Peptides against a protein of PDB entry 3KDP. Designs and how they scored, part 49

Target 1, 230 residues: chain A of PDB entry 3KDP
Amino acid sequence: PFLIFIIANIPLPLGTVTILCIDLGTDMVPAISLAYEQAESDIMKRQPRNPKTDKLVNEQLISMAYGQIGMIQALGGFFTYFVILAENGFLPIHLLGLRVNWDDRWINDVEDSYGQQWTYEQRKIVEFTCHTPFFVTIVVVQWADLVICKTRRNSVFQQGMKNKILIFGLFEETALAAFLSYCPGMGVALRMYPLKPTWWFCAFPYSLLIFVYDEVRKLIIRRRPGGWVE

## One batch from the design tools (peptide; made by RFdiffusion4, then SolubleMPNN)

Design b1_p12_7_s3 (from b1_p12_7, 11 letters changed)
Fold by OpenDDE base, seed 5:
Structure b1_p12_7_s3 (fold): chain B 230 residues (1-230), chain A 12 residues (1-12)
Amino acid sequence: as target 1 above (230 residues)
Amino acid sequence: EELEELIKKLAL
């Protein structure tokens, strides 16, 4: 989010507070739940890692985490952001370079794509109204991310959903996201304005994409061991 | 008042 904010000079897509709510709020219980996951059925057929040659963090892990899954998550968040701003009169092309005037409190006549003028206060409400759906979008794609992290090679359908702590984590992060989004006073305390319930569904295609992508990846690994996809 | 109306329009 911040890289695109700086490079494209667009209004802030995701606030610092919302990032902290993800990292410290919604991700903690799900991450801990993975410690209770059962071993894959084929684990005893795999060669042990060589601690002298095999890095814990390798190029494949970086590619998977940041280059593939992380990019799909970011695209989901930005899609939600651009849709909300477009519905409020700001088309994506018009947002390029707009940040300087957007963040200036003394400019009260910023025009949208249709020639409507927006005060500083109105612009900040729209911005903070984007932060909450972006946050919720990340939570929804994290459902898929957590589920795909259950296994390295086996399908989730082979492993099953037997980890009760992981299931609890999915409900906890969702309940926390709803609390942060809709609790009275969160707009003042966290600058998280409430969102329409329909915005929760905006992330579902991206969550499904993550799941399908990883299942296809795992299928390729099972059919062609030792390939570039491992 | 305009701010409250805008919040209502965006939230509902």
Scores: peptide ipSAE 0.023, ipTM 0.682, DockQ to the pose 0.060
Fold by OpenDDE base, seed 4:
Structure b1_p12_7_s3 (fold): chain B 230 residues (1-230), chain A 12 residues (1-12)
Amino acid sequence: as target 1 above (230 residues)
Amino acid sequence: EELEELIKKLAL
């Protein structure tokens, strides 16, 4: 989000506060819950990792985490961001390069794609209105991300949802996201304005995409062991 | 209050 904010000079899609809420709030309990996941049924058939040659974080893990899943998550967030701004009169093409004027408090006549003028205060309300749905979108795609992280090779359908701590984590992060989004005063305290409940569904296609993508990947790994996808 | 009203108007 922040890289695209800089490169494309668009209004800030995700605030620093919302990032902190993800990193320190919604993602911690789910991440910890993975430590309690049951071993995969085939784990004892795998050779142990060689601590001298096999890195804990390898290029393949980086490619999966940042290059694949992280990109799908970012696409989901940006999709929500662009939809909200478009509904408020700012088409995606018009947002390119708009940051400088958008963030200038002395410019009160920034035009949208339809020629409507927006004051600084109005623009900041729209920006902060985008932060909450972007945050919620990340939480919704994190549901899929957490579920796919349960296993390296086995399907989620083979592994099942037996980890009660993980299930608790999914409810906790969702409840926390709802609390941060709808609790009175969060607009002032966190600059997280409330969103229509319909915005929660905007991320569902991306969450499903993450899930399907990983299940297909795991299926390929199971059918072709030792492939470049493993 | 004005901010809340504006948020309500934009959230509609």
Scores: peptide ipSAE 0.020, ipTM 0.578, DockQ to the pose 0.059
Fold by OpenDDE base, seed 1:
Structure b1_p12_7_s3 (fold): chain B 230 residues (1-230), chain A 12 residues (1-12)
Amino acid sequence: as target 1 above (230 residues)
Amino acid sequence: EELEELIKKLAL
């Protein structure tokens, strides 16, 4: 998000506070829950990692986490962001280079794609209204991310959803996201303005995409062990 | 008032 904000000079898609709410709020309990996951049925058939040659974080894991899943997550967030701004008169093409004027408090006549003028305060409300749905989008795609992280090789359908701590984590992150989105005063305190409940569904295709993508990946790994997909 | 209306339009 922040890199695209700089490169494209678009209005800020996701605030620093919302990022902190993701990293320290919604992701912490889910991440801890993975420590309580049951071992895969075939774990004892795998050789132990060689601590001298095998990195815990390898290039394949980085590619998977940042290059694949992380990109899908970012695309989901940006999709939500662009849809909200488009619904408010700012088409994606019009956002390119707009940041300088957008963030200038002395410019109160920034035009949208339809020639409507927006005051600084109005623009900031729209911006902060984008932050919350972007945040919620990340939480929704994190559901899939957490579920796919239950196993390395086996399908989630083979592993099942028996980890009660993980299930609790999914509810906790969702409840926290709802609290941050809808609790009175969050707009002032965190610049997280409330969103329409329908915006939660904007992330679902991306969450499903992540899930399907990983299940296909795992299927390929099971059928072709030692491939580049592992 | 305009801000409240805008928030309502965006949030509701």
Scores: peptide ipSAE 0.022, ipTM 0.616, DockQ to the pose 0.063
Fold by OpenDDE base, seed 3:
Structure b1_p12_7_s3 (fold): chain B 230 residues (1-230), chain A 12 residues (1-12)
Amino acid sequence: as target 1 above (230 residues)
Amino acid sequence: EELEELIKKLAL
């Protein structure tokens, strides 16, 4: 989010405090829950990792986490961001380079894509209105991310959803996201303004895409052991 | 107050 904010000079898509709520709030319990996942059925057929040669975090893991899944998550967040701004009169093309004028307190006549003028205060309201849906979008795509992280090779349908701590984590992160989004005072405290319930659904296609993508990847790994996809 | 009204309008 912040890199695109700088490179594209768009209005800030996700606030710093909101990022902290992701990193310290919604992600912790789900991440811990993975330690309680049952071993895959084929785990004893794999040789132990060599601690001298095999890195815990390898290039394949980085490629999957940041290069593939992380990109789909980012696309989901930005999709929600662009939808909200478009509904408020700012088409995606118009946002490119707009940051300089957007963040200037002395410019009170910034035009949207339809020629409507926006004061600084109005612009900041719509910006902060984007932060909560972006956050919720991340949580929704994290449902899929958490589920796909249960296994390396087996399908989720083979592994099942037996990890009660993981299920608890999914409910916890969702409940926390709802609390942060709708609790009175969060707009003042965290700049997380309430969102329409419909905005929760904006991320669902991306969550599904993550799930399907990983299931297909795992299917390929199972059918072609030792391939470049592993 | 105007901010709260705008937030309500955007949230609805």
Scores: peptide ipSAE 0.015, ipTM 0.515, DockQ to the pose 0.064

Design b1_p12_7_s4 (from b1_p12_7, 12 letters changed)
Fold by OpenDDE base, seed 5:
Structure b1_p12_7_s4 (fold): chain B 230 residues (1-230), chain A 12 residues (1-12)
Amino acid sequence: as target 1 above (230 residues)
Amino acid sequence: SELQELLKLLAL
């Protein structure tokens, strides 16, 4: 998010505070819950890792975590961001290079894509209105990410949802996201303005995409062991 | 609180 903010010079899609709420708030309990996951049924049929040659963190793991899943998460957040700004009169093409004028307190006549002028205060309300739905989009996508992390090779349908700590983590992160989104004073304290409940559904296609992508990947691994997708 | 002020500053 922050890299695109710099490169495209667009209004800030995700604030530093919202990033901290993800990294320290919503992700901790879910991440810890994975330590309680049961071993996959085929683990004893796999060859042991050679600790001298085989890295724990390899290019395939980095590509999967950051290059594939992380990109789908970012796309989901940016989709929500662009939809909200478009509904407020700012089409995606008009946002390119707009940041300098957007962040200037002395410019009160920034035009949208339809020629409507926006004051600094109005622009900041719209910007902070984007932060909460972007955050919620990440949380909804993290549901799928957490579920796919239960297994390396087996389908989630083969493994099942027996990890009660993981289920608790999903509810905890969702409850925290709802608290941060709707608790009075969060707009002043965290610049997280309330969102319409319908915005929670905006992320569902991306959550489903991650889940389907990983299940297809795991299916390919099961059919062709030792392939490039492992 | 100092934390709230810091969070407010970081959110600006």
Scores: peptide ipSAE 0.008, ipTM 0.446, DockQ to the pose 0.032
Fold by OpenDDE base, seed 1:
Structure b1_p12_7_s4 (fold): chain B 230 residues (1-230), chain A 12 residues (1-12)
Amino acid sequence: as target 1 above (230 residues)
Amino acid sequence: SELQELLKLLAL
């Protein structure tokens, strides 16, 4: 998100406080929950990793985590961001280069795509209104990420959802997201303004996309062991 | 703020 903010000079899509809430709040408990996941049914049939040749984090894993899944997450967040701004009169093309004028407190006549003028205060309300849905979008996408991380090779349907701590993690991150989104005072304290409940559904296509993508990937790995997808 | 910029870098 921040790279696009700098490169495209768009208004800030995700605030730093919301980023901290993701990294320290919503990600920690789910990540710890994976330590309690049941072993894959075939894990003892695999050869042990060679610690001299096989890195714990290989290029394929980095490509999957950052290059593929992370990009889908970012696209989901940006989709939500652009939809909200478009609903408020700012089309995506109009946002390019707008950051300098957007962040200037002395400019109170920034025009939207329809010629409506926006004061600095109004613009900041819209910006902060984007932060919460972007954050919630990441949390909803993280549901799929956590579920797909249960297994390396087996389908989630084969492994099942027996890890109660993982289910608790999904509940905790969702409850935290709801708390941060709807608790009175969060707009002042964290610049997280309340969102319409319908905005939670904006992330579902991307969450489903990640899930389907990973299941297809795992299916390919099962059919063609040692392929480029592994 | 500088903190906001730093945290934006961490979100990458």
Scores: peptide ipSAE 0.007, ipTM 0.442, DockQ to the pose 0.029
Fold by OpenDDE base, seed 4:
Structure b1_p12_7_s4 (fold): chain B 230 residues (1-230), chain A 12 residues (1-12)
Amino acid sequence: as target 1 above (230 residues)
Amino acid sequence: SELQELLKLLAL
């Protein structure tokens, strides 16, 4: 999010505080829960990794995590961001290069895509209105990400949802996201304005996309062991 | 109160 904010000079899609809430709040318990995941049914049939040659974190894992899944997550967040701004009169094309004027407190006549002028206060309200749905979108997409991370090769349907700690983590991150989104004072404290409950569903297509993508990937790995997809 | 101040500082 922040890289696109700089490169495209768009209004800030996700605040630093909201990023910290993701990294330290919503992601920690789910990530820890993966340590308690049951071994895949075939893990003992695989050769042990060579600790000298086989890195725990390899280029392929980085490519998958950051290059593929992370990009889909970012796309989900940005989709929500662009939809909210468009509903408030700012079309995506108009946002390009707008950051400088958007963040200038002395400019009170920033025009939207329809010629409506926005004061600094009004546009900051809209910006902070984007932060919460962007955050929630990431959390909803992280549900799929967490679930797909349960297994390397087996389908989630083969592995099942037996990890109670992971299930607890999903509820915890969701409850935390709801708390941060709807608790009175969060708009002042965290610049997280309350969102319409309907915005929770904006991420669902992306969550589904991640899930389907990973299941297809795992299916390919199962059908073609030793392929480039591993 | 301190957390709110810290959050205000982080929001700068």
Scores: peptide ipSAE 0.008, ipTM 0.418, DockQ to the pose 0.032
Fold by OpenDDE base, seed 2:
Structure b1_p12_7_s4 (fold): chain B 230 residues (1-230), chain A 12 residues (1-12)
Amino acid sequence: as target 1 above (230 residues)
Amino acid sequence: SELQELLKLLAL
């Protein structure tokens, strides 16, 4: 998100505080819960890794986690961001290069895509209105990410949802997201304005996409062991 | 603030 903010010079899609709430708040319990996941049924049939040649985290895991899943998460967040800004008169093309004027408090006549002028205060309200939905979008996508991380090869349907700590983590991150989104004073403290309940559903297609993508990937791995997808 | 920029860099 921040890289696109800098490169495209768009208004800030996700606040620093919201990022910290993801990294330190919503992701901690879910990440720890993976340590308690049951071993895959075929783990004892696999050759032991060579500690000298086979890293626990290889380039393929990095490319999958940060390159593929992280990009889908970011796309989900940006989709929500662009929809909110478009509903407020700022089409995605108009946002390119707008950051300099957007963040200048002395410019009170920034035009939207329809020629309406926006004061600095109005622009900041719209910007902060994007932060909470973007955050919630990430949390909803993280549900799928956490579930797919349960296994490397087995389907989630084969593994099941037996990890009670993981289930607790999903509830915890959701409860925290709801708290941060709806608790009075969060708009002042965290610049997270209240979220319309309908915006929770904007992320569901992306969560489903991640889930389907990973299940297809795992299916390919099961059919072609030792392939480049593993 | 410089802190916000630093935190943004950490969020990469």
Scores: peptide ipSAE 0.007, ipTM 0.422, DockQ to the pose 0.026

Design b1_p12_8_s1 (from b1_p12_8, 8 letters changed)
Fold by OpenDDE base, seed 1:
Parts: C-alpha cells; sequence; structure tokens
Structure b1_p12_8_s1 (fold): chain B 230 residues (1-230), chain A 12 residues (1-12)
C-alpha cells in the first residue's frame, strides 16, 4: 500500500494509525491463536521426517504463496480505496500524481474527475473515509488468511473449526474493526471515519479468492505430494 | 474529551 502511495503519488490509502491497528491490534490475537491450533489429522500418520533431507517448509514456495496472498490483500484494499474515491468523483487515473496538491492545505480548489473543486478539509475527510474501509478490507481478508493457516496440507473442511481461540481471535479483530469504524470520536482521534456497513462486503470477493487459492493449492499438494506447489 | 481528541489529532 505505501509503495503504491509513493510510486503513483496518490492520496494516502492507509494511514499510519490504521497500519498500527492492523499490526498490533488485529493481527496479534490471531497470530497467537495459531499456536493453539491442533495438529492436522494426518500429521501423526506420517513417518518422522529426516532433518537432513526433508524440510518442513519449502522456503521458496511458502514465500511465494504468502507473497501472492499479500498481493491479493493489497489489491483488495486498493480496490476498496479506488471505488470510494470514484464514488466521490475521483477516478483512478485522476489520482495519479495528485498527492502533492491533495496534501497541500493552501490549495482549496483541487478538481475531481468531473471538475468539482474540493477544499483541503473535504479532501481529508474523503481520504480518512478511505482509511477505514481499507482497514476493514484487510481485516476481512485476514479472516480467510487466518482460516487457511489452520492447515498446511489438509482442507479447512477436513480440519474443521475446533480452535476456540482462533474463533475468538476472528471475533476480536472484527469487534475491534467495528469499534474503530463506528465509535464516536474515532474520526478525530484516529482519522478513521465511519463507513457504511455495505463496505464490509467489498472485501468478500478477495477473501473468497484467498480461500479458494489456498484450497486449490492444498488440493494440488494432496494430489501431487512433493510437487512444485508444496 | 475534546481537548484529548485535539491532542491526539495533533500527535497523529
Amino acid sequence: as target 1 above (230 residues)
Amino acid sequence: YEEALKLIQEFL
């Protein structure tokens, strides 16, 4: 997200506070919850691995998979960001290079894609209106990420949802996202303006995409043990 | 509360 902000010189899609809320607020409990996940149903059925020849993790493939998931997460956030700005009159192509004028408080006549002029205050409201949905998008995508992390090879449908701590983590991050999105004063305190409840659903296609991607990956691993996807 | 919010806004 921040790299695209720099490279494209677009208005800030995700604020520092929202990043901190993701990293310290929403990700911590889920990450801890994974430590309580029970072993996969088939782990104890495998022979002990040879530490000299067998690796638990294919570093290259895991790095690639998490990299791809991270890209999908970023795309989901940016999709939400661009949709919100487009609904407010700023088409994606118009945002390119706009940051300098956008962030200048002395320029109060920044034009949108339709020639409407926006004051600095109005622009910042729209910007901060993007931060919350971007954050929520990440949280919703993290649901899928957390769920898929329950297993290495087995389908989630095979492993099930037995980890109560993981379930609690999902509710906690969702409750935190709702609190930060709708609690009075959060717009002033955290620059997180409230969003329409419908914006929560904007992330669902990307969350589903991550889920399907990982289930397909795991299916390939199950069908082709030791293949290039493991 | 308003002063606290202002301080937070200035810090952020």
Scores: peptide ipSAE 0.000, ipTM 0.335, DockQ to the pose 0.031
Fold by OpenDDE base, seed 5:
Parts: structure tokens; sequence; C-alpha cells
Structure b1_p12_8_s1 (fold): chain B 230 residues (1-230), chain A 12 residues (1-12)
């Protein structure tokens, strides 16, 4: 997110405060919950891996898979951001290079894609209105990410949802996201303006995409043991 | 916490 903000000079899609809320607020309990996950049922049926050859390949492939998931998460957030700005009159092409004028408090006549003029205050309201849905999008995508992290090889349907602490983590992060989004004063305190409930659904396709991607990956690993996807 | 919030608001 921050790299695209610098390179494209677009209005800030995700604030530093929202990033801190993700890293320190929503992700902690889910991460701890994974320590209580049961071992995969098939661990004892797997051939022992060669520690010299198989570890490096596995670490690289795991790193690549998590990197790809992180990119899908970022794409989901940016999609939400661009949709909100487009609904407010700012098409994606018009946002390129707009940051300089957008952040200038003395410019009160920034034009949108339809020729409407926006004051500094109006622009900042729209920007902060984007931060909250971006945050919520990440939380919704994190549901899928947390669920897929339960297993390395087995399907989630085989492993099941028996970890009560993980389930609690999913509710906790969702409740925290709702609190930060709708609690009075959060707009002033955290620059997190309330979002329409419909924006919660904007992330669902990306959450599903992550889930399907990982299940397909795991299916390939199960069908071709020792392949390049492990 | 309120003072910290005020400082953050002033910095932001």
Amino acid sequence: as target 1 above (230 residues)
Amino acid sequence: YEEALKLIQEFL
C-alpha cells in the first residue's frame, strides 16, 4: 500500500493508524490461536523429508505462497479504495499524481473526474472514509488467511474448525473492526470514519479467491508429492 | 490515553 502511494502519488489509501490497528489489534489473537491448532492427521503417513535438500525448497515455496497471499490482500484493499473514490467522483486514472494537490490545505478547488470542485475538508472526509473500508477489507481477507494457515497439506474440510481459540480470534478481530469503524469519536481520534455496512461485502470475493487458491495448491501437493508446489 | 490521543491528533 505505502509503495503504491509513493510511486503513483495517489491519495493515501491506508493510514498509519489503521496499519497499527491491523498489526497490533486484529492480528495478535489470531496469530496466538495458531499455536493451539491440532497437528495434521497425515503427519505420521508422510515420508521423512531430507533436512538438507527439502528445507530450503519448502521455505522458499512457503515464502512465495505467503507473498502471493499478501499481494491478493493488498489488491482487495486497493479495489475497495478505488471503488469508494469512483463513487465519489474520482476515477482511478484521475487519482494518479493527484496527491500533491489533494494534501494541500490551501487548494479548495480540486476537480474530480466530472468537474466538481472539492474543498480540502471534503477531500479529507472522503480519504478517511476510504481508510476504514480498506481496514475492514483486510480483516475480512484475514479470515480466509487464518483459516488456510490451519493446515499445510490437508484441506480445511478435512482438518475442520475444532480450534475454539481460533474461532474466538475471528470474532474478536471482527468485533474490534466494528468497534473501530462505528464507535463515536473514532473519526476524530483515529481518522476512521464510519462505513456503510455494504462495504463489508466488497472483500468477500478476495477472501474466497484466497481460500480457493490455497485449497487448489494443497490439492496439487496431495496429488503430486515432491512437486515444485510443496 | 486521552492525552496520548490529543498528542496524536495534534501530530496528525
Scores: peptide ipSAE 0.006, ipTM 0.365, DockQ to the pose 0.027
Fold by OpenDDE base, seed 2:
Structure b1_p12_8_s1 (fold): chain B 230 residues (1-230), chain A 12 residues (1-12)
Amino acid sequence: as target 1 above (230 residues)
Amino acid sequence: YEEALKLIQEFL
């Protein structure tokens, strides 16, 4: 998110405090929960891999998969961001290079895509309106990410949802997201304005996309053991 | 907090 903000010079899609809430708040319990995930049903039945070659290949593939998932997560957040700004009159193309004027408190006539002029205060309200939905979008996408991380090879349907700590992590991050989104004073304290309940659904297509992507990946791994997809 | 956000935005 932050790299695109710098490169494209768009209004800030995700606040620093919101990023900290993701990294330190919502991700901690889920990440710990993965350490307690039950072993795959066939993990102990596999022959020992060559530790020099197969470990490196597996690490590269894991890093690539997580990189791809991270890109899909970012796309989900940006989708929500662009939808909110478009609903407020700022089309995605118009946002390119707009940051300089957007952040200038002395410019009170920044035009949207329809020629409407926006004061500095109005622009900042719209910007901060994006922070909470972006955050919630990341949390909803993280549900799928956490679920797919349960296994390396087996489908989630084969492995099942047996890890109670993972389930607790999902509830914890959701509860934290709800708290930050709806608790009185969060708009003042964290610049996270209250979220309309409908915005929770903006992430669902991307959450589903991540889930389908990983299930297809795992299916390929199961059909072609020792392939470059592991 | 607002000043901190402004400083961060100016830095970026």
Scores: peptide ipSAE 0.005, ipTM 0.326, DockQ to the pose 0.024; fails the geometry check
Fold by OpenDDE base, seed 3:
Structure b1_p12_8_s1 (fold): chain B 230 residues (1-230), chain A 12 residues (1-12)
Amino acid sequence: as target 1 above (230 residues)
Amino acid sequence: YEEALKLIQEFL
């Protein structure tokens, strides 16, 4: 998010504090929970990996898969960001290069896509209104990411959801997201203004997309062992 | 590369 903010010169989509809350708050417990996941049922049926060849290929494939998932996560967050700004009169094309004028406190007549003028205070309100939904979108997409990380080859339906620590992690990150979104004073302290409950659903298509993508990938691996997808 | 990718994913 921050890189696109710099490159595209758009209004800040995600605050620094919200980023820290993701990295230190929502991601830690889920990541630790994966250490307690049961081994895949077929792990003992796999041939020993050649440490010189098979590790490198697997690391590259894992890196690519996580890279692709990360791209989908970012797209989900930005989608939510653009929808909110569009609902407030700023179409995505109009946001390109707008940062300079947007962040200038002395410019109180920044026009939206419809010619409405926005004061600095009004612009900052709408910017901070984007931070919370962006954060929540990341959390919702992380549900899918965490679930798909349970297995490399087996479907989640084959592995099941037996890891209680992982389930706890999902609740913890969701509870933290709800706390940061709705607790009084968070708007002032974190510049995370309250989220309309409807915005939680904006991430669901992307969460589903990640889940379906990974299940299809795993299905291909199961049907074509030794393929380039493995 | 993995660290760089993680960093990109974190800040992206």
Scores: peptide ipSAE 0.006, ipTM 0.344, DockQ to the pose 0.024; fails the geometry check

